# Peptides against a protein of PDB entry 4IGA: the designs that were tried, part 87

Target 1, 116 residues: chain A of PDB entry 4IGA
Amino acid sequence: KRVLIVDDAAFMRMMLKDIITKAGYEVAGEATNGREAVEKYKELKPDIVTMDITMPEMNGIDAIKEIMKIDPNAKIIVCSAMGQQAMVIEAIKAGAKDFIVKPFQPSRVVEALNKV

## One batch from the design tools (peptide; made by RFdiffusion4, then SolubleMPNN)

Design b1_p24_2_s4 (from b1_p24_2, 15 letters changed)
Fold by OpenDDE base, seed 3:
Structure b1_p24_2_s4 (fold): chain B 116 residues (1-116), chain A 24 residues (1-24)
Amino acid sequence: as target 1 above (116 residues)
Amino acid sequence: MEELLKKAKEIQEKLKKELEEEAK
């Protein structure tokens, strides 16, 4: 399966890329904000999306909503910081299939990838 | 690194439980 990684932080994208590839998944591409995420989803047609919800421009929740309009069967895993319970709930209501809390361990990412 | 992994696990489990309870 191919994964689109969405996070404004280069370090986080690198970390996720390493975990995803070591787990036997392929990285379809990367996006640095919610708008780019929607564009890349259309372009790359990934099987799974890891979505940061704390992005400066378009937040991850809005990106989820737009992606779900494109593909109601999209498999989106949100990445959240501690203390963003309300936003995670909103993301799930918007269509996210799972969530990961930062900081995370690789096994949790793999678990989420396997779940969706 | 071990402490970081432990912290990550604890945070993850805590938030998971909180969200599950809040959703009910």
Scores: peptide ipSAE 0.030, ipTM 0.572, DockQ to the pose 0.058
Fold by OpenDDE base, seed 1:
Structure b1_p24_2_s4 (fold): chain B 116 residues (1-116), chain A 24 residues (1-24)
Amino acid sequence: as target 1 above (116 residues)
Amino acid sequence: MEELLKKAKEIQEKLKKELEEEAK
């Protein structure tokens, strides 16, 4: 399965890419903000999306909503910072299938990938 | 969805408590 990684932090994208690849998944591509995430989803048609919802400029919730309009069956795993409970709740309401809290262990990411 | 929301709340609260205790 192919995964689109969405995070404004280059380090976080790199970390996720390593975990995803070692778990036997393919990285479809990367996005650095919510607008790019929607564009890349249309372009790449990934099987799974990891979505940062703590991006400083564009809210990941809006990206989730737009992707769900395109594909109601989209498999979005939300990545949140500690203390962002309200944002995680909004992401789930928007259609996210699972969530991961930063900092995370690789095993937790793999578990989420396998479940969705 | 409701079960996932419940789990999210529980995990966040647990994590908050752990951080508060580590900060003491």
Scores: peptide ipSAE 0.170, ipTM 0.636, DockQ to the pose 0.084
Fold by OpenDDE base, seed 4:
Structure b1_p24_2_s4 (fold): chain B 116 residues (1-116), chain A 24 residues (1-24)
Amino acid sequence: as target 1 above (116 residues)
Amino acid sequence: MEELLKKAKEIQEKLKKELEEEAK
């Protein structure tokens, strides 16, 4: 399966890329904000998306809403910071299939990838 | 979705209690 990684932090994208590839998944691409995430989803048609919430230009919740308009069957895993529980709830209501709280263990990421 | 929302709300409530205790 192919994964689109969405996070404004280069370190987080690098970390997720390492975890995803070691777990036997392919990285379809990367996005640094919600607008780019929507564009990359249209272009790449990934099987799974890892989605940060707080990003410049467009937040992850709005990106989820736009992706769900493109593909109602999209498999989006939200990756949230500590203290963003209310936003995680909003993301789930918008169509997210799972969530991970930062900081996370690699095994938790793999579990979410396998579940969706 | 309902099960996932339940888990998210449980985490939120736990954090709320921790913040309330720290504020005392």
Scores: peptide ipSAE 0.186, ipTM 0.639, DockQ to the pose 0.061
Fold by OpenDDE base, seed 5:
Formats: structure tokens, C-alpha cells, sequence
Structure b1_p24_2_s4 (fold): chain B 116 residues (1-116), chain A 24 residues (1-24)
């Protein structure tokens, strides 16, 4: 399966890329904001998306909504910071299939990838 | 979805409790 990694933090994208690759998944590409995420989803048609919610630019929730319009069967794993529980709930209502709280363990990411 | 929402709410309640305990 191919994974689109969405996070504004380069370090987080690097970490996720390492975890995803070591778990035997392919990285389809990366996005740094919600608008880019939607564009990359259309372009790459990944099997799974890891979506940061706490992006300073386009909101991850809006990106989820737009991706779900494109593909109602999209597999989106939300990555949230502590204290963003309301946003996680909103993301789930928008169509997210799972969520991970930052900071996370690599095993939790792999579990989510395998589950969706 | 409902089960996932339940888990999210549980995490929310846990965090709320921890923050309340730290504030005391």
C-alpha cells in the first residue's frame, strides 16, 4: 500500500516516512498543508493518508472533507497533538478512519496503517 | 465510527482529569 504523508513539520514527515517504509509500506508522496494534501491525493491516489490536524495553513479537517468528496472510501489516519480532542472528534465525523496522538510510538503508527 | 468516537471521548476525559489534578 502507498501512503501520502501530510504534516507541516519536516521532522514529522521524516519520522513517518521512516516508520512507514520500515513497516513495508510505500511512501506515495508528501504534503505540507491541507491544500497540497488535496492536490497530492488527486495526483497520486494513495491507499492511505496520514493527516496532521494542527497545521498552521489549511486546516486538516478541511482537507479530510475535500478528500472524502473525491474518494468517499479514503483511508485517512489523523495525527493530532495533545489537547486537540475536539478536532479529533471533528476529524472522525468528517470521515477519518483512525487517529494517533502526538507524541506517538512507531508501533502505534504501524497498528493504524494495518487497521485501516 | 461510533467506537472510534468513544475512544476519542475517553482520551478527552482522561486528559481533562489529568489537567484538573495538576491544577490542584
Amino acid sequence: as target 1 above (116 residues)
Amino acid sequence: MEELLKKAKEIQEKLKKELEEEAK
Scores: peptide ipSAE 0.189, ipTM 0.644, DockQ to the pose 0.066

Design b1_p24_3_s1 (from b1_p24_3, 14 letters changed)
Fold by OpenDDE base, seed 3:
Structure b1_p24_3_s1 (fold): chain B 116 residues (1-116), chain A 24 residues (1-24)
Amino acid sequence: as target 1 above (116 residues)
Amino acid sequence: ELEELLKELEEKLLEELHEKLYKE
């Protein structure tokens, strides 16, 4: 399966890329903000999306909503920082299939990837 | 320690979500 990684932090994208690759998944591409995420989803048609929900500019929730309009069957895993419980709930309501709390263990990411 | 706290947070989030989705 191919994964689109969405996060404004280069370090986080790098970390996720490493985990995803080692788990046997392919990285379809990367996006640095919600707008780019929507565009990349259309372009790459990934099987799974990891979506940062705590991006300072446009949050990932709006990106989720737009992606779900494009593909109601999209498999989106949100990544949220500690203290963002309300946003995680909103993301799930928007259609996210699972969520991961930062900081996370690689095994938790793999578990989410395998489950969706 | 941290792992358990994060797991507990996830469980609480799931509980809250369940409550909201199935209140009807």
Scores: peptide ipSAE 0.060, ipTM 0.586, DockQ to the pose 0.073
Fold by OpenDDE base, seed 1:
Structure b1_p24_3_s1 (fold): chain B 116 residues (1-116), chain A 24 residues (1-24)
Amino acid sequence: as target 1 above (116 residues)
Amino acid sequence: ELEELLKELEEKLLEELHEKLYKE
Protein backbone atom coordinates (compact mmCIF):
# COMPACT_ATOMS: atom_id res chain seq x y z
CA LYS B 1 0.00 0.00 0.00
CA ARG B 2 1.07 3.58 -0.76
CA VAL B 3 1.14 6.32 1.89
CA LEU B 4 0.99 10.11 1.53
CA ILE B 5 2.83 11.83 4.39
CA VAL B 6 1.58 15.29 5.43
CA ASP B 7 3.52 17.38 7.97
CA ASP B 8 5.05 20.86 7.94
CA ALA B 9 8.12 19.56 9.81
CA ALA B 10 10.78 18.02 7.60
CA PHE B 11 12.12 15.94 10.49
CA MET B 12 8.70 14.45 11.16
CA ARG B 13 8.20 13.56 7.49
CA MET B 14 11.62 11.92 7.45
CA MET B 15 10.85 9.89 10.56
CA LEU B 16 7.49 8.73 9.21
CA LYS B 17 9.02 7.87 5.84
CA ASP B 18 11.58 5.63 7.53
CA ILE B 19 8.98 3.86 9.67
CA ILE B 20 6.55 3.42 6.78
CA THR B 21 9.19 2.07 4.42
CA LYS B 22 10.70 -0.35 6.94
CA ALA B 23 7.21 -1.67 7.66
CA GLY B 24 6.85 -2.72 4.01
CA TYR B 25 4.70 0.17 2.81
CA GLU B 26 5.52 2.48 -0.08
CA VAL B 27 5.70 6.27 0.27
CA ALA B 28 3.52 7.76 -2.48
CA GLY B 29 4.72 11.27 -1.73
CA GLU B 30 4.94 14.09 0.79
CA ALA B 31 3.04 17.32 1.49
CA THR B 32 4.10 20.23 3.70
CA ASN B 33 0.69 21.88 4.23
CA GLY B 34 -3.04 21.22 3.92
CA ARG B 35 -3.49 22.66 0.43
CA GLU B 36 -0.56 20.64 -0.91
CA ALA B 37 -2.03 17.55 0.75
CA VAL B 38 -5.29 17.93 -1.18
CA GLU B 39 -3.48 18.42 -4.48
CA LYS B 40 -1.15 15.48 -3.86
CA TYR B 41 -4.09 13.25 -2.96
CA LYS B 42 -5.71 14.00 -6.32
CA GLU B 43 -2.44 13.43 -8.15
CA LEU B 44 -1.12 10.35 -6.38
CA LYS B 45 -4.33 8.63 -5.22
CA PRO B 46 -2.61 7.09 -2.18
CA ASP B 47 -4.07 4.24 -0.16
CA ILE B 48 -3.37 5.90 3.21
CA VAL B 49 -2.69 9.45 4.42
CA THR B 50 -0.86 10.48 7.59
CA MET B 51 -2.08 14.00 8.43
CA ASP B 52 -0.53 16.40 10.92
CA ILE B 53 -3.32 18.38 12.63
CA THR B 54 -1.01 20.61 14.67
CA MET B 55 0.23 22.68 11.73
CA PRO B 56 0.20 26.37 12.69
CA GLU B 57 -0.34 27.87 9.22
CA MET B 58 -2.82 25.42 7.66
CA ASN B 59 -5.99 23.91 9.05
CA GLY B 60 -5.57 20.13 8.98
CA ILE B 61 -9.28 19.61 9.60
CA ASP B 62 -10.11 21.49 6.41
CA ALA B 63 -7.63 19.36 4.49
CA ILE B 64 -9.34 16.20 5.77
CA LYS B 65 -12.75 17.53 4.75
CA GLU B 66 -11.54 18.34 1.23
CA ILE B 67 -9.92 14.93 0.79
CA MET B 68 -13.11 13.23 1.97
CA LYS B 69 -15.04 15.15 -0.69
CA ILE B 70 -12.64 13.78 -3.31
CA ASP B 71 -12.68 10.25 -1.92
CA PRO B 72 -15.23 9.30 0.74
CA ASN B 73 -13.28 6.08 1.29
CA ALA B 74 -10.00 7.85 2.07
CA LYS B 75 -8.00 6.28 4.90
CA ILE B 76 -6.62 9.15 6.97
CA ILE B 77 -4.56 8.74 10.15
CA VAL B 78 -4.15 12.00 12.06
CA CYS B 79 -0.97 12.87 13.93
CA SER B 80 -1.58 15.03 17.00
CA ALA B 81 0.45 16.61 19.77
CA MET B 82 -0.27 16.80 23.47
CA GLY B 83 -3.17 19.10 24.25
CA GLN B 84 -4.91 18.58 20.90
CA GLN B 85 -7.76 16.35 22.10
CA ALA B 86 -10.46 18.64 20.69
CA MET B 87 -8.75 18.78 17.30
CA VAL B 88 -8.46 14.99 17.18
CA ILE B 89 -12.16 14.63 17.89
CA GLU B 90 -12.96 17.12 15.12
CA ALA B 91 -10.66 15.22 12.75
CA ILE B 92 -12.54 11.98 13.45
CA LYS B 93 -15.87 13.72 12.85
CA ALA B 94 -14.44 14.99 9.55
CA GLY B 95 -13.70 11.41 8.49
CA ALA B 96 -10.30 10.38 9.89
CA LYS B 97 -10.04 6.66 10.73
CA ASP B 98 -7.39 6.68 13.45
CA PHE B 99 -4.94 8.87 15.35
CA ILE B 100 -1.35 8.83 16.57
CA VAL B 101 -0.07 10.99 19.43
CA LYS B 102 3.35 12.66 19.19
CA PRO B 103 5.90 11.67 20.26
CA PHE B 104 5.14 8.19 18.96
CA GLN B 105 6.80 4.80 18.83
CA PRO B 106 7.35 3.16 15.44
CA SER B 107 5.19 0.20 16.50
CA ARG B 108 2.22 2.52 17.09
CA VAL B 109 2.51 3.93 13.56
CA VAL B 110 2.68 0.43 12.09
CA GLU B 111 -0.35 -0.64 14.10
CA ALA B 112 -2.38 2.26 12.71
CA LEU B 113 -1.26 1.56 9.13
CA ASN B 114 -2.24 -2.10 9.45
CA LYS B 115 -5.70 -1.38 10.85
CA VAL B 116 -7.12 1.29 8.51
CA GLU A 1 -21.82 3.91 13.79
CA LEU A 2 -19.96 7.22 13.84
CA GLU A 3 -20.81 7.69 17.51
CA GLU A 4 -19.48 4.24 18.32
CA LEU A 5 -16.21 4.89 16.48
CA LEU A 6 -15.85 8.28 18.13
CA LYS A 7 -16.40 6.77 21.56
CA GLU A 8 -13.77 4.08 21.03
CA LEU A 9 -11.20 6.50 19.66
CA GLU A 10 -11.82 9.01 22.43
CA GLU A 11 -11.21 6.28 25.00
CA LYS A 12 -7.98 5.25 23.27
CA LEU A 13 -6.88 8.88 23.07
CA LEU A 14 -7.46 9.40 26.78
CA GLU A 15 -5.57 6.21 27.63
CA GLU A 16 -2.63 7.10 25.41
CA LEU A 17 -2.49 10.64 26.75
CA HIS A 18 -2.70 9.27 30.28
CA GLU A 19 0.32 7.06 29.68
CA LYS A 20 2.34 9.98 28.36
CA LEU A 21 1.33 12.28 31.20
CA TYR A 22 1.71 9.93 34.15
CA LYS A 23 4.26 7.27 33.22
CA GLU A 24 7.66 7.33 34.98
Scores: peptide ipSAE 0.036, ipTM 0.563, DockQ to the pose 0.048
Fold by OpenDDE base, seed 4:
Structure b1_p24_3_s1 (fold): chain B 116 residues (1-116), chain A 24 residues (1-24)
Amino acid sequence: as target 1 above (116 residues)
Amino acid sequence: ELEELLKELEEKLLEELHEKLYKE
């Protein structure tokens, strides 16, 4: 399966890329904000999306909503920082299938990927 | 169905956040 990684932090994208690849998944591409995420989803048609919440230009919640309009069966895993409980709830309401709290262990990411 | 899922996920989120608070 192919994964689109969305996060404004280069370090986080690198970390996720390493975890995803070692778990036997393919990285379809990367996005640095919500607008780019929507565009990349259309272009790459990934099987799974890891979505950061707090991003410039367009946040993860709005990106989820737009992706769900394109593909109501999209499989989106939200990655959130501590203290973002309310936003995670909103992400689930918007259509996200699972969530991961940062900082995370590699096993937690793999668990989420296998579950969706 | 959505309400049930949200309730379960909220509980899991709170547990994970609680663990993170005391790990760091």
Scores: peptide ipSAE 0.027, ipTM 0.532, DockQ to the pose 0.049
Fold by OpenDDE base, seed 2:
Structure b1_p24_3_s1 (fold): chain B 116 residues (1-116), chain A 24 residues (1-24)
Amino acid sequence: as target 1 above (116 residues)
Amino acid sequence: ELEELLKELEEKLLEELHEKLYKE
């Protein structure tokens, strides 16, 4: 399966790319913000999206909502910082299938990928 | 151990979410 990685932090994208690739998944592409995420989703048609929802200046929830409008069957895993429970709840309500709390273990990422 | 603690909290949050969204 192909994964679109969305995170404003270059280091986080790099980390996720490494985990995803080593787990046997393909990285479809990367996005650095919600707008780019939506455009990349349309372009790449990934099987799974990892979505940062704690991005400064941009709400990852909005990206989830827009992607769900495009594809109601989208498989989105949100990545959230500790203490962002309300935002995680909103992400799930918006259509996210799972969530991962930062900092995370690589095995947790793989588990989420396998479940969606 | 931080990683284990975070995992426990995440599991609890998931449980609470499911209850809130689909049961309550």
Scores: peptide ipSAE 0.064, ipTM 0.587, DockQ to the pose 0.085

Design b1_p24_3_s2 (from b1_p24_3, 12 letters changed)
Fold by OpenDDE base, seed 3:
Structure b1_p24_3_s2 (fold): chain B 116 residues (1-116), chain A 24 residues (1-24)
Amino acid sequence: as target 1 above (116 residues)
Amino acid sequence: DELEELLKKLEELLEELEKELFLK
């Protein structure tokens, strides 16, 4: 399966890329904000998306909503910090299939990838 | 943890509502 990684932090994208590839998944591409995520989803047609919430330009919740308009069957895993519980709930309501609380262990990412 | 359980319950509720609303 091919994964689109969405996070404004280069460090986080690098970390996720390492975890995803070591787990046997392919990285379809990367996006640094919600607007780019929507465009990359259209372009790459990934099987799975890892989605950060707090990003400039467009946040992850809005990106989920836009992606779900394009593909109601999109498989989106939310990534969020512990202080953003309300935002995580809104992301699930928006159509996310799973979530990962930051900071996370690599095994939690693998678990999420295997479930969606 | 507690958040995960809450989110799981929400997901289940949404799925049930969707099934009821979109019965064929």
Scores: peptide ipSAE 0.018, ipTM 0.443, DockQ to the pose 0.029
Fold by OpenDDE base, seed 5:
Structure b1_p24_3_s2 (fold): chain B 116 residues (1-116), chain A 24 residues (1-24)
Amino acid sequence: as target 1 above (116 residues)
Amino acid sequence: DELEELLKKLEELLEELEKELFLK
């Protein structure tokens, strides 16, 4: 399956790319903000999205909402910082299938990828 | 709000799961 990686931090995208590829998934592409994520989703039609929350241009919650309008069956895994319980609820409401708190172990990401 | 309560419970379960898989 093909994964779109969305995060404004290059390091985080690199980390996720490594985890995703080692787990036997393909990286469909990358996005650095929510607007780009929506555009790339349309273009690449990924099977799974990993989504950061705090991003310029458009945050991850809004990106989830927009992607879900395009594809109600979108498989979106949120990756975000600890201590943002309100955002977990918002992500769930938006349609996220999982929420991974940063910092995370690679196994947590793999588990999420396998389960969505 | 029933939905909000269910979402809160799910959030708590996610948090518990995350604790086991956090980086130190």
Scores: peptide ipSAE 0.028, ipTM 0.513, DockQ to the pose 0.040
Fold by OpenDDE base, seed 4:
Parts: C-alpha cells; structure tokens; sequence
Structure b1_p24_3_s2 (fold): chain B 116 residues (1-116), chain A 24 residues (1-24)
C-alpha cells in the first residue's frame, strides 16, 4: 500500500518515511501543508494518508474535509502533538480513521497503518 | 447527541493519556 505523508516538519516526514518504509509500505509522496495534501491526494491517489494538524496555509482538519469530499473512503491517520485533544476530536469528526499522539513509537504508526 | 457524548469522553481520555505520556 502507498502512503502520503503530510507534515510541515521535515524531521517528522523523514521519521514517518523511515517507519512506513521499514514496515513494508511504499511512500507515495509528501506534503508540507493542507493545500499541498489535497493536491497530492488528487494526483497520487494514495491508499493511506498520515496527516499533521498544525500546519501553515491550511491545517490538517480542513485538509481532511477536502480530501473526504474527493474520496469519502479515504484512509486518513491523524498525527497530533500533545495538547491538541479538541483538534483530534474535530479531525475524527471530519473523517479520520485513527489518530496518533506525538511523540510516538514506530509500532504505534505500524498498528495504525495495518488497521485502516 | 449520543455521538457527542462519546466524543466528549474520548477527549477526556485523550487528555489523561497525554498527561501520562508527559510524565514519562
């Protein structure tokens, strides 16, 4: 399966890329904000999306909403920093299938990938 | 309605989990 990684932090994208690849998934591409995420989703049609919430230009919640308009069956896993509980809830309401709290263990990411 | 109550409980659990993670 192919995964689109969305996070404004290069370090986080690198970390997720390593985890995803080692778990036997393919990285379809990367996006650094919600607008790019929507564009890349249209272009790449990934099987799974990992989605940060706090990003410039367009946040992850809005990106989820837009992606769900394109594909109501999109498989989106939210990755959120501590202290963003309300935003995680909003992301779930928007259509996210799972959520991961930062900082996370690689096993938690793999678990989420396998479940969606 | 029922969904909102469940979401509230989930939010509370997430807060507790984050507190635990912060203390580790």
Amino acid sequence: as target 1 above (116 residues)
Amino acid sequence: DELEELLKKLEELLEELEKELFLK
Scores: peptide ipSAE 0.031, ipTM 0.444, DockQ to the pose 0.043
Fold by OpenDDE base, seed 2:
Structure b1_p24_3_s2 (fold): chain B 116 residues (1-116), chain A 24 residues (1-24)
Amino acid sequence: as target 1 above (116 residues)
Amino acid sequence: DELEELLKKLEELLEELEKELFLK
């Protein structure tokens, strides 16, 4: 399966890329904000998306909503430091399949990838 | 410190709740 990694932090993208590839997944591409995420989703047609929330231009919640308009069956895993109950609820409502709070264990990411 | 330990515990609890909500 191919994964689109979305995070404005280069370090986080690098970390996720390492986890994803070591778990036997392919990285379809990377995006640094929600607008880029939507465009890359259209272009790359990834099987899974890892999505940060707090990003410039377009946040992750809005990106989820836009991706779900394109593909209602999109598999989106949120990975965010914003583990507030309200944010988790908003991610679910937007269509996220999972929510992982930063900091996280690599095994938690792998579990989410395998489940969606 | 004490606040950091509390935060860590809350993060762990939240992860468990998320697993129950999304992965079960």
Scores: peptide ipSAE 0.030, ipTM 0.517, DockQ to the pose 0.092

Design b1_p24_3_s3 (from b1_p24_3, 14 letters changed)
Fold by OpenDDE base, seed 5:
Structure b1_p24_3_s3 (fold): chain B 116 residues (1-116), chain A 24 residues (1-24)
Amino acid sequence: as target 1 above (116 residues)
Amino acid sequence: DEERERREEELKALEELHRKLYLE
C-alpha cells in the first residue's frame, strides 16, 4: 500500500518515511500543509494518509474534511500531540480511521497502518 | 514513569471514544 505523509516538519516526515518503508509500505509522496495534502491526494491517489493535526499554518482537520469529500473511503491516520484530545475527537468525527500521539513508537505507527 | 502513564491513559481514552463512534 502507498502512503501520503503530511507534516510541516521535515524531520517528522523523514521519520515517518523510514518507519513506513521499513514496514513494507511505499511512500506515495509528501505534503507540508493541508492544502498540499488535498492536492497530493487527488494526484497520487494514496491508499493511506498520515495527517499531522498540529500543523501551525494549515488546519489538519480541514484537510481531512476536504479529502473525505473527495474520497469518503479515505484511510486517514491523524498524528496529534499530548493534550490535543479535542482535536483528535474532531478528526475522528471528520472521518479519520485512527490516531497516533506524538512522541510515538514505530510499532504504534505500523499497527495503525496495518489496521486501517 | 508518570509521563508514560499519562500518555497511555490518554491513548486508552481516545481509543475507547473512537470505538464508540464507529459502533454507532
Scores: peptide ipSAE 0.143, ipTM 0.685, DockQ to the pose 0.076
Fold by OpenDDE base, seed 3:
Structure b1_p24_3_s3 (fold): chain B 116 residues (1-116), chain A 24 residues (1-24)
Amino acid sequence: as target 1 above (116 residues)
Amino acid sequence: DEERERREEELKALEELHRKLYLE
């Protein structure tokens, strides 16, 4: 399966890329903001999306909603942090299939990838 | 600590949410 990684932080994208690759998944591409995420989803047609919800100055929920309009069967895993419970719930309501809380263990990421 | 307690409660809530997602 091919994964689109969405996060405004280069370090986080690198970390996820490493985990995803080592787990045997393919990285379809990367996006640094919600608008780019929607564009990349259309372009790359990934099987799974990891979506940063805690991105400052950006609404990751809107990106989820737009992707779900394009593909109601999209498999989106939300990446959040402590203190973002309300955003996680909103992301799930918007159509996200699972969530991971930062800082995360590689095994938790792999578990989410395998389940969606 | 109040902060520690809040963190633990939030984590438990998220864990419960996670459980419910995979039971549906």
Scores: peptide ipSAE 0.160, ipTM 0.693, DockQ to the pose 0.064
Fold by OpenDDE base, seed 2:
Structure b1_p24_3_s3 (fold): chain B 116 residues (1-116), chain A 24 residues (1-24)
Amino acid sequence: as target 1 above (116 residues)
Amino acid sequence: DEERERREEELKALEELHRKLYLE
C-alpha cells in the first residue's frame, strides 16, 4: 500500500517516512500543507494518508473534508498533539479513520496503518 | 501537578476514543 504523508514539519515527515517504509509500505509522496495534500491525493491516489492536525497556519480538518468529497472511502490517519482533543474528534467526524497522538511510538503508527 | 493530571486525563480520553473506533 502507498501512503501520502502530510505535515508542515520536515522532521516529522522524515520520521513518518522511515516508520512507514520499514513497516513495508511505500511512500506515495509528501505534502507540507492542506491544499497540497488535496492536490497530491488527486495526483497520486494513495491508499492511506497521514494528516497533521496541529499545523499552526493551516487546519488539517479542511483537507480531510475536501479529500472525503473526492473519495468517501479515503483512509486518513490524523496526527495530533496534546491539547487537540476537540480537533481529533472533529477530524473523526469529518471522516478520518484513526488518529495518533504526538509524540508517538512507531508501533502505534504501524498499528493504525494496518487497521485502516 | 495539575497540568500533569490534565494531560493524563486527556490521554485516557483519547485512548478510550481510539478503542471505541475499532469496536464500532
Scores: peptide ipSAE 0.178, ipTM 0.700, DockQ to the pose 0.067
Fold by OpenDDE base, seed 1:
Structure b1_p24_3_s3 (fold): chain B 116 residues (1-116), chain A 24 residues (1-24)
Amino acid sequence: as target 1 above (116 residues)
Amino acid sequence: DEERERREEELKALEELHRKLYLE
């Protein structure tokens, strides 16, 4: 399966890319903000999306909503930080299938990838 | 340490949410 990684932080994208690849998944591509995520989803048609919602300016919730309009069967895993419970709940209501909390363990990421 | 306790409670709440997602 192919994964689109969405995060404004290059370090986080690199970390996720390493975990995803070692778990036997393919990285379809990367996006650095919500608008780019929607565009890349249309272009790459990934099987799974990891979506950062830590940064409000990226508007991760709106990105989820737009992707779900394009593909109601989209498999989106939210990446959140401590203090973001309300946003996680909102992301799930918007259609996200699972979530992981930063800093995350590789096993936790793999669990989410395998279950969505 | 009140701050540590708050963080632990938040993590527990998120873990419970995770459990519910997979049980439903």
Scores: peptide ipSAE 0.162, ipTM 0.690, DockQ to the pose 0.071

Design b1_p24_3_s4 (from b1_p24_3, 16 letters changed)
Fold by OpenDDE base, seed 3:
Structure b1_p24_3_s4 (fold): chain B 116 residues (1-116), chain A 24 residues (1-24)
Amino acid sequence: as target 1 above (116 residues)
Amino acid sequence: SAEEALRRAAEEALEAYHAALYAQ
């Protein structure tokens, strides 16, 4: 399966790329904000998306909503430092399949990838 | 730590939500 990695932090994208590839998944591409994520989703048609929340131009919640309009079957895993209940609920309502709180263990990401 | 506790709480809340959703 191919994964689109969305995060405004280059270090985080690098970390996720390492975890994803070591787990046997392919990286379809990367995006640095929600608007770019929507564009890349259309272009690359990934099987899974890892989505940050706090990003410039367009936040992760709005990006999830837009992607779900394009593909109601999209498999989106949120990865965010904002682990408040309210944020988790908003992400799920938007269509996210899972929510991983930063900082995370690599195994947690792998479990999410395998589950969705 | 407080950070660890928050992470666990958020993940537990998500699992509870999933259980409720797919039990419907």
Scores: peptide ipSAE 0.026, ipTM 0.516, DockQ to the pose 0.063
Fold by OpenDDE base, seed 4:
Structure b1_p24_3_s4 (fold): chain B 116 residues (1-116), chain A 24 residues (1-24)
Amino acid sequence: as target 1 above (116 residues)
Amino acid sequence: SAEEALRRAAEEALEAYHAALYAQ
């Protein structure tokens, strides 16, 4: 399966890329904000998306909503430091399948990838 | 609907996860 990685932090994208590839998944591409995420989803048609929340231009919640308009069956895993209850609920309402709080263990990401 | 029920279950599960993290 192919994964689109969305995060404004280059180091986080690199970390996720390492975890995803070592787990046997393919990286479809990367995006640095919510606007790019929507564009790359249309272009790459990934099987799974990892989505940060706090990003410039467009945040992750809005990106989830836009992707769900394009593909109601999109498989989106949120990966964010913003683990407040209200934010978790907002992500689920937007269409996310899982929510991983930063900092995380690599095994938590792999479990999410395997379950969506 | 079935989809709505599944969504509610997911919300509750993630709320529990959140609570567990902050209880550590």
Scores: peptide ipSAE 0.024, ipTM 0.472, DockQ to the pose 0.042
Fold by OpenDDE base, seed 2:
Structure b1_p24_3_s4 (fold): chain B 116 residues (1-116), chain A 24 residues (1-24)
Amino acid sequence: as target 1 above (116 residues)
Amino acid sequence: SAEEALRRAAEEALEAYHAALYAQ
């Protein structure tokens, strides 16, 4: 399966890329904000999206909503430092399938990839 | 640690939410 990695932090994208590829998944591409994420989703048609929340241009929650409009069956895993219950619920309501709090263990990401 | 506690709490909240949705 192909994964679109969305995060404004280059180091985080690199970390996720390493985890994703070592787990046997392919990186479809990267996005650095929510607007780019929506554009890349249309372009790349990934199987899975890892989505940060705090980003410029468009935050992750709004990006989830827009992607779900494009593809109601989108498989989106949130990966964010903002792990408050309210944010988790908001992400799930927007359409996310899972929520991973930073800092995370690589196994947690792999688990999420395998389950969505 | 505080960070680990937050992570666990968030995951538990997510699980509870999912359970509630599927129980309906």
Scores: peptide ipSAE 0.025, ipTM 0.510, DockQ to the pose 0.064
Fold by OpenDDE base, seed 1:
Structure b1_p24_3_s4 (fold): chain B 116 residues (1-116), chain A 24 residues (1-24)
Amino acid sequence: as target 1 above (116 residues)
Amino acid sequence: SAEEALRRAAEEALEAYHAALYAQ
């Protein structure tokens, strides 16, 4: 399966890319904000999306909503810090299938990828 | 660690909410 990685932090994207590839998944591409995520989703048609919440231009909640309009069956995994629990809940309400609380272990990401 | 335990507790709560949301 192909994964689109969305996070404004380069370090986090690198970390996720490493975990995803080592787990045997393919990285479809990367996005650095919610607006770019929506465009990349349309372009790449990934099987799974890892979605950060706090991003410039467009936050992850709005990105989830827009992607769900494009593909109601989108498989989106939310990645968020513990201080953003309320936003994680909103992401689930918006259509996200799973979530990962930062900081996370690689095994947690793999579990989420296999679950959706 | 305490941080790890707190993280797990938060995830469990969110998982329960998720289950309730999609099972209603």
Scores: peptide ipSAE 0.021, ipTM 0.494, DockQ to the pose 0.075

